# Ledger of designs, part 327: peptides against a protein of PDB entry 7UQJ

Target 1, 160 residues: chain A of PDB entry 7UQJ
Amino acid sequence: PELYQNFNITPPRGVLFHGPPGTGKTLMARALAASCSSDERKITFFMRKGADILSKWVGEAERQLRLLFEEAKKHQPSIIFFDEIDGLAPVRSSKQEQIHASIVSTLLALMDGMDNRGQVIVIGATNRPDAVDPALRRPGRFDREFYFPLPDVKARFKIL

## One batch from the design tools (peptide; made by RFdiffusion4, then SolubleMPNN)

Design b2_p28_4_s4 (from b2_p28_4, 10 letters changed)
Fold by OpenDDE base, seed 4:
Structure b2_p28_4_s4 (fold): chain B 160 residues (1-160), chain C 160 residues (1-160), chain D 160 residues (1-160), chain A 28 residues (1-28)
Amino acid sequence: as target 1 above (160 residues)
Amino acid sequence: as target 1 above (160 residues)
Amino acid sequence: as target 1 above (160 residues)
Amino acid sequence: TPLEETMELLSLPEEMKEFLKFILGALS
């Protein structure tokens, strides 16, 4: 927060972490959350899995996304971490179930509805950035992307 | 390399780790990778989940498997770890989607296409070895199997 | 065990841990298992994921549940931990596949069939207690519920 | 080594430990 406040830089609404499985995307999101949290400034960290939102929240996924964003806003400064976001928001195809399309649309609307002054960051992690709906990767949504390369075996063992 | 060269033993192409969830299959695969990697000899460790290959790579799973094996060969010595391989290669049934059959066939062909002199080991982890296509469990594929029993609670807490 | 023995309190058959993802439900279940295990008294800890039981055990999920409970009874004192139990036992709807209904019914019967004197505890973890079949949340099944609130980022990072 | 520590932690059968060490030697 302070860095963005000091530089008058609009914090990214969304950051996409992408790269192969076990490259530390989730660890980095947690480390970011931990590093941003001080005893004076507690950050609220929300973690969801894309597949869980679809599979667990059948018929309620949209509502749960809304609640998540509302709660994140209520408890700001906040980080919303979507693990496996490609499972949540696959590329729109004419063959996709209407449910997926509506969930994606809800997430798009929620990200667009975020106040730029709000201290809420959304982190999406994926192994397949190209499987994420391109609409999510636009400015004002996931407008920053970080690639996590495959580490060597030692590095991977330390991260995973 | 040296041990296999000295004993004239063909290294296993594939090792199947099987046993209940949270018995350390994934940890063992990582530990193996980490132990085989020195500063002088880095091993490349590839990790994929069976369900991810099916669900995430709809229509591209076969291509992604090919790329994975090509990349492993390119970066040898390498370990390819398939977590939840039963999700990738379920037992063939007349009721299986053609997609599953084609992915399994691709994996079979890739394992068969491995040079015995290649420094690529494939590790498959499953909770259900009987759910893995028996064709994968044949010599020249997953030709070694290790059972991971449920540890006691202390051991499990340390591993998980 | 000792606490329940000393107080003549029937141990809960089932404990439901519920709360947002990454609030330490799984960690608490593991910590409980570790704390209950001594060198003199080893506890057997079984971990399953709800989605895995459905997805992996297509057609065998009921049998695997039965085997799990039998094995837990055989190796008592035991903990059966169901991660993501809402994926295993969603609320019954007229639109649910008969398979889900039968798995839920099997789990209900298994929990009901537990001897109160048996040293087997079932822990279910969910992000959505309301998505768990209410029949599982009745006395003699999951009759204790613990809410895991969202920790601050530091607390969450320590738990996850 | 991470392998040794993990093998100890898992209380693996000796046959399995030997084979894993054999794999280690093959890769190393």
Scores: peptide ipSAE 0.019, ipTM 0.259, DockQ to the pose 0.313; fails the geometry check

Design b2_p28_5_s1 (from b2_p28_5, 11 letters changed)
Fold by OpenDDE base, seed 1:
Structure b2_p28_5_s1 (fold): chain B 160 residues (1-160), chain C 160 residues (1-160), chain D 160 residues (1-160), chain A 28 residues (1-28)
Amino acid sequence: as target 1 above (160 residues)
Amino acid sequence: as target 1 above (160 residues)
Amino acid sequence: as target 1 above (160 residues)
Amino acid sequence: PLVISAAEVLELAETDPQAIYDLIAYPP
């Protein structure tokens, strides 16, 4: 609240971290969670893999998403980090369309249903931003994108 | 060479990065690759996911590993980074034993066959070091382990 | 010992991280500290700023350094990270010469007094490696240097 | 999209972990 109150900024409901694998997306999210945790103010960090939500919760992925958002709201301020979010909400391809469409629809509804006053930040990480359903990248959802480029080879650690 | 020559360090054939997901294992590997690269001396960085080697190359995983190590040797100094190496070399569980045993055996042979004079570093990253075949964690293989803890929230408070 | 025994590496007594501000020196040190911790073997990470040792401990900086090294030895394996080490050990300039000379002398003695079998690594970070007393950069002290280059400015320009 | 290199992530996590928060919470 205070941090967001100080800046009159509507907290982003969702931030998309995208870039090549191993560019620090998940590390940033964890560093953020750690950074926001003070002795007075612990941020609760929820981590889920998109593929795990689909594979472990076959037929219950929607319920698990709802429970995750409820738990995040209960433990606010909180960060929900979806690693490999393209595994959760792939661009609608015909073969698994209905289940994925329902999961995406649920995630959209959960993000849309977050109170702007809520201290829940959703971070999605992907190596393939264009493989994420465009509906998730709209305003009020993952409307902010962070590109994590490859660390440029010019980072010459001269170990002398 | 010079870095390892300067240190009288037998270059580790393998380094295991382990720790919770999103602790920067892959980032560190890339940062190391970047860091060791100069304008005069580029380190070639090879990245593979353990699960991708198994799933994309069903029946060819051994050949793909051999080709990867040959390519890394050709482009030395090089880093081979195996992300999610527990997906490549899981602790032998009964159900897929033969294929996994052969892949592990091939990786062991490739690591054992690396000339100590070779400028190829192998980095394996896992969230589950105990799910990696213990044969890979022996001397001359992934004999160096780096634990990537969660960025401890407490690390912030002692700076004040 | 075992980690260093496995490597036939004389553990570097000191590593100097240098490079422009904001190149990841402190995080690399934390990631290294983190990385060397296992579930069985936690590395204790001590962080101090060079300027803080001078300013907070006016007249006691030497004692605080001794206590820090004793504590690091007690909690070995350990990493002592000196951020802004050029603030602790500036190149001898005439005006504050005596106090700085004594602090540098104490730090040198502490680094020299570390048993080569001790599991204490000292990391110094600076933006100005040439502002660090050359006596600290000698063999058996900060004898290993890592240059952290600026992330290529081109990454910043695509934000506009 | 805001471009943040791994090095900048590393940097910000070191120098100003709050700036990471501020950058993410308040992307320019």
Scores: peptide ipSAE 0.042, ipTM 0.379, DockQ to the pose 0.384; fails the geometry check
Fold by OpenDDE base, seed 4:
Structure b2_p28_5_s1 (fold): chain B 160 residues (1-160), chain C 160 residues (1-160), chain D 160 residues (1-160), chain A 28 residues (1-28)
Amino acid sequence: as target 1 above (160 residues)
Amino acid sequence: as target 1 above (160 residues)
Amino acid sequence: as target 1 above (160 residues)
Amino acid sequence: PLVISAAEVLELAETDPQAIYDLIAYPP
């Protein structure tokens, strides 16, 4: 986040972290939050799990998303991290089409409504990038994708 | 891994990774699996999510646990990683008492049935250690707990 | 630590944690120390910064290393963690050749002098593994290398 | 997708957080 300001580079609105489970997606998001936090500039890190937004806030998921983005804007510079974002915004063909469609539409609108000058970065993490609604993967949303591969045995020896 | 040998510490059968979500429990478990793998000795890493065992295998969760432990034993040295283990083995006071009680009892029996010399390590990860059945946290089961705190900004700079 | 026991892996005398700054090397070392400590067996954790040994103890760095290893042996089981070990034991081609050569030689001798059954583990951390004298990276010294791909800071707390 | 191991991404976050930024901002 600070990097984007320091370099006068237009921050992407959203970054999709995808790759097999336990490849460090959630880990990376918080590392970024902390690496971007300096003594001079604290970045606020918001973490939500996609399935938790659906399950804990039945009928209020859209409101909770709005509140999350408002809170992130209030506490900017900030990172919003959605873990398991495929659980929040599955492809529209899923049997829960109407509820998911409203939530997806809300998330799309919230991401589209982020000012390009806003100090809010959205990171989505998924093990199933193809299970995420393609509308979320368009430019101005999760338009940057980071694939987190499984460490190979040699890269495992480079992690350990 | 090596520290316990050097210290003649009886290796626990199970390690509980607990701490806030996205603190890298799964990555750490994968890292540990990879470090313990050498070119001469590959460690097999089994990953299961607690909620997935309950939801995908309705009425077969106990069988799937048995198969997992058998497969881990067959492919030893191995690590069994349970992500969100509180979803697999919640505290017995939860209203889904019978199904959870059978699964918990199966997991307890499987952990207790591991030979102390077995080359199978079980790692459980949770964000809610208090939501894990206390019977799983006893000696000979998940008897080592690794608290995975949130880095404070200063500890972030000490970790950075 | 536990994995090496379960796997009959000869514990290294030294583990090199390498990877970019803030990979949680220090955090991991502390976590390992905490994890290896039980209610029955407290592990003593000694932390030193490589540059601090050189700068604070001009002309006594060798003595301070000896004292550190003696103290670690006295308080076994123990972990000696060297943060920024490249500052303590740079490659011999660096312009400070004589002073560094003595310190490196002392550290080599101290690591070689550890009994294979000694309950003292040495962990070196560096951001520049190639800046560490290759003699330290040989078997029986820092013979296990753990590349720390930067864990996320909140997720580095999942390493603690 | 930019293929970055958790290793590399994390490496870059702290060695060269700019490089992570550059990778995030300018995926090849």
Scores: peptide ipSAE 0.039, ipTM 0.351, DockQ to the pose 0.329; fails the geometry check
Fold by OpenDDE base, seed 5:
Structure b2_p28_5_s1 (fold): chain B 160 residues (1-160), chain C 160 residues (1-160), chain D 160 residues (1-160), chain A 28 residues (1-28)
Amino acid sequence: as target 1 above (160 residues)
Amino acid sequence: as target 1 above (160 residues)
Amino acid sequence: as target 1 above (160 residues)
Amino acid sequence: PLVISAAEVLELAETDPQAIYDLIAYPP
């Protein structure tokens, strides 16, 4: 987040981190939040798990999303990280349509309602980018995608 | 790799990576696997998600664990990574006792049956170390625990 | 950590994380530091950027390295992480010879002066392992090298 | 989708944050 501002680069409104489980997505988001936090400029990091928003906030999920974006705006510069965003915003074609469609619509509206000058970055992480509603992957939303592939066996990390 | 030996710490057979969601547990495990693979020494990395072993292998979970450890031994040096191991080996006090107790017992036996000279390392990752059966956290099993803290908002994780 | 001991591999004093820019070297070093810190055993993590040591500490770089190693020893168990170590320890063949040669010599001496029983680990990260002075890559120094490849476009890199 | 490891994003952010941006901004 701060990185983009330090370079006068307009940050994307949303970044989709996708790749198989255990590819760095959530750590990257946290690392970005921590890295972008300088001593002078603390970035507030908001993490939500998509499945938790659906399961814990049944009927309140939209309100919780609104509150999350309001808090993020209030505490800007900020990062909103949705872990397992495919759990929050599944493709609309699934038979659990109304609840998911409403949550997706709310998330779309919240992302569209972010002023480009707002110091709020939204990161979505998913193991299944194709399970994310394509409307979220459009320009002005999660219009930047980072694929976190499986570490190739050729990737000599020598950690252990 | 180097960290524990510099500390004169006997390598555990098993490592428990624990910490909040998205603190890098799975990344670390895969990075470790990739890392330990040199051109001369390929480490075979076996990843299993705990919840997947329970859900996909109902009634076969023990056999799949045995096969996993046999394959790991066959392809040594190897790493077995259990992502969300609290999903595989929940604390026995949960009323779904028989199936979980059997899986935990199998995992315990498999870890205990590894020769300490075996080139097989087991890494478990969990967001809830207290949800892992304490028997797995004993010496000779997951007897080393790695806490992946949230990057403290105040601790400049200069990751970037 | 544990992998090398399972393999009866003497821990290096130093680990070189290398790979293209943005392959997770710094993240991995931090995750290792965090992971090695248990509730009972806090590992002190010292991070320095190689270019910063050269640029910010012109004429004091050697002293700052000595102080860093002294602090690391004082706060053992500890990790010293040099990010962009090729900026700190460039190959001696570059015409800015005297200052770099002195810093490299100091780093070599500090790594050589660490007792193998010292609970201090040095991790260097670089995008250009061939730009690191080969003297640092010798046994007892950065004698373990971790290649962090670019995720090949086809090679699934599942790190987290 | 741009294939970038978390690792890659981090280090590009450290070494060439513009390259991360470019990588984000201009995914192949």
Scores: peptide ipSAE 0.039, ipTM 0.388, DockQ to the pose 0.247; fails the geometry check

Design b2_p28_5_s1 (from b2_p28_5, 11 letters changed)
Fold by OpenDDE base, seed 3:
Structure b2_p28_5_s1 (fold): chain B 160 residues (1-160), chain C 160 residues (1-160), chain D 160 residues (1-160), chain A 28 residues (1-28)
Amino acid sequence: as target 1 above (160 residues)
Amino acid sequence: as target 1 above (160 residues)
Amino acid sequence: as target 1 above (160 residues)
Amino acid sequence: PLVISAAEVLELAETDPQAIYDLIAYPP
């Protein structure tokens, strides 16, 4: 507790994992879920693919998002992981406007409606952070971003 | 080569990474490519998605596979990584027979045609090893398999 | 703060990285040090090998440990990484009794003497967690352990 | 002990060094 206070680390409501494909974004989210689970404290991990929510739940995507957040809240502490979130929440300026815009708006409202004291963490993973609606990347939503670089041999050499 | 000779380890032509999604299969392949790359010896890493080869290259998938293996051979030492290889090489007994069967046959022939002395390693990643054509899992092809377990929350709990 | 408070995560004084050789324990410790260093917040990384402290510092090993912890405290936030900590802190029941016992006792005292508010993290890495003195693995010391499974080193060695 | 694959740990190191620092500083 005290070291976190000394680090002034506000727990994010949402974290954006971004970087090239196969840089382990999904693995990290699973590792976090597993690492934060103890015998005394099981974290419930919810995983959804952004594109799957759009394709499987046409007309129900908003309801499925609400149900997901309600289940996550019911099973606290929990992690909601959206893999390929750019597929769920594309930039509003893309010509595929209305249905995508409503899903994004629902996700925004669900993230804004999370009580700051709630033990629900939302992780979005994308290969294209610029394809994610900037409204999702604002404070109180995905306000923390983790870049998953390619395991760069140079980064490894600068770190080694 | 020499380290393999000293360990009497026959270099695999192919390695199957299998396990649940987000267990780091792709990350491991990239980390291997990066870790085997020194300043003196860069490994060329080729990544393809199995489903993308089928969907993007209808009628050219075989040619694209041949070109990929030729480029990998030209840029030795190299790793060819197939993400979601079950999408490229489904079991022959699945009702989506003919086009998939020809692509699988081409991949089999390319793996069989790799000279054992070539510094080309093929890594296939799948979430469903049983959905991969058993012919790909035979000696001289993906004859080595690595299971990527879920970061086992229970293993963490028994160790915590 | 609140999510961490809700997670009741006590900051460890020490973390034990254990697992087979070549699983990336040392690489991880280095990657952590580099990655936790931002332009605004540089983490000072201290690396020592357990065997080197015993072999190089005969009669001064205790003093070198004290100096190391003092320097780490002076340059907070800091990480002290002991590679091959089983070489420094062998189980007391091993016949190499007195000198090893005094070094272990000094390390125990230094870890116990770390203020819980100090931004000094101690990471011990070992290939043999059972060879580490159990007193080091108690709460307030290396009370958290990370098992580095072989990414099937047969994979890495069979691919490398 | 947290069983973290070398991949997971490498990934934490590359992506959220602070989360590893936090996992290390505040292991679960």
Scores: peptide ipSAE 0.009, ipTM 0.332, DockQ to the pose 0.311; fails the geometry check

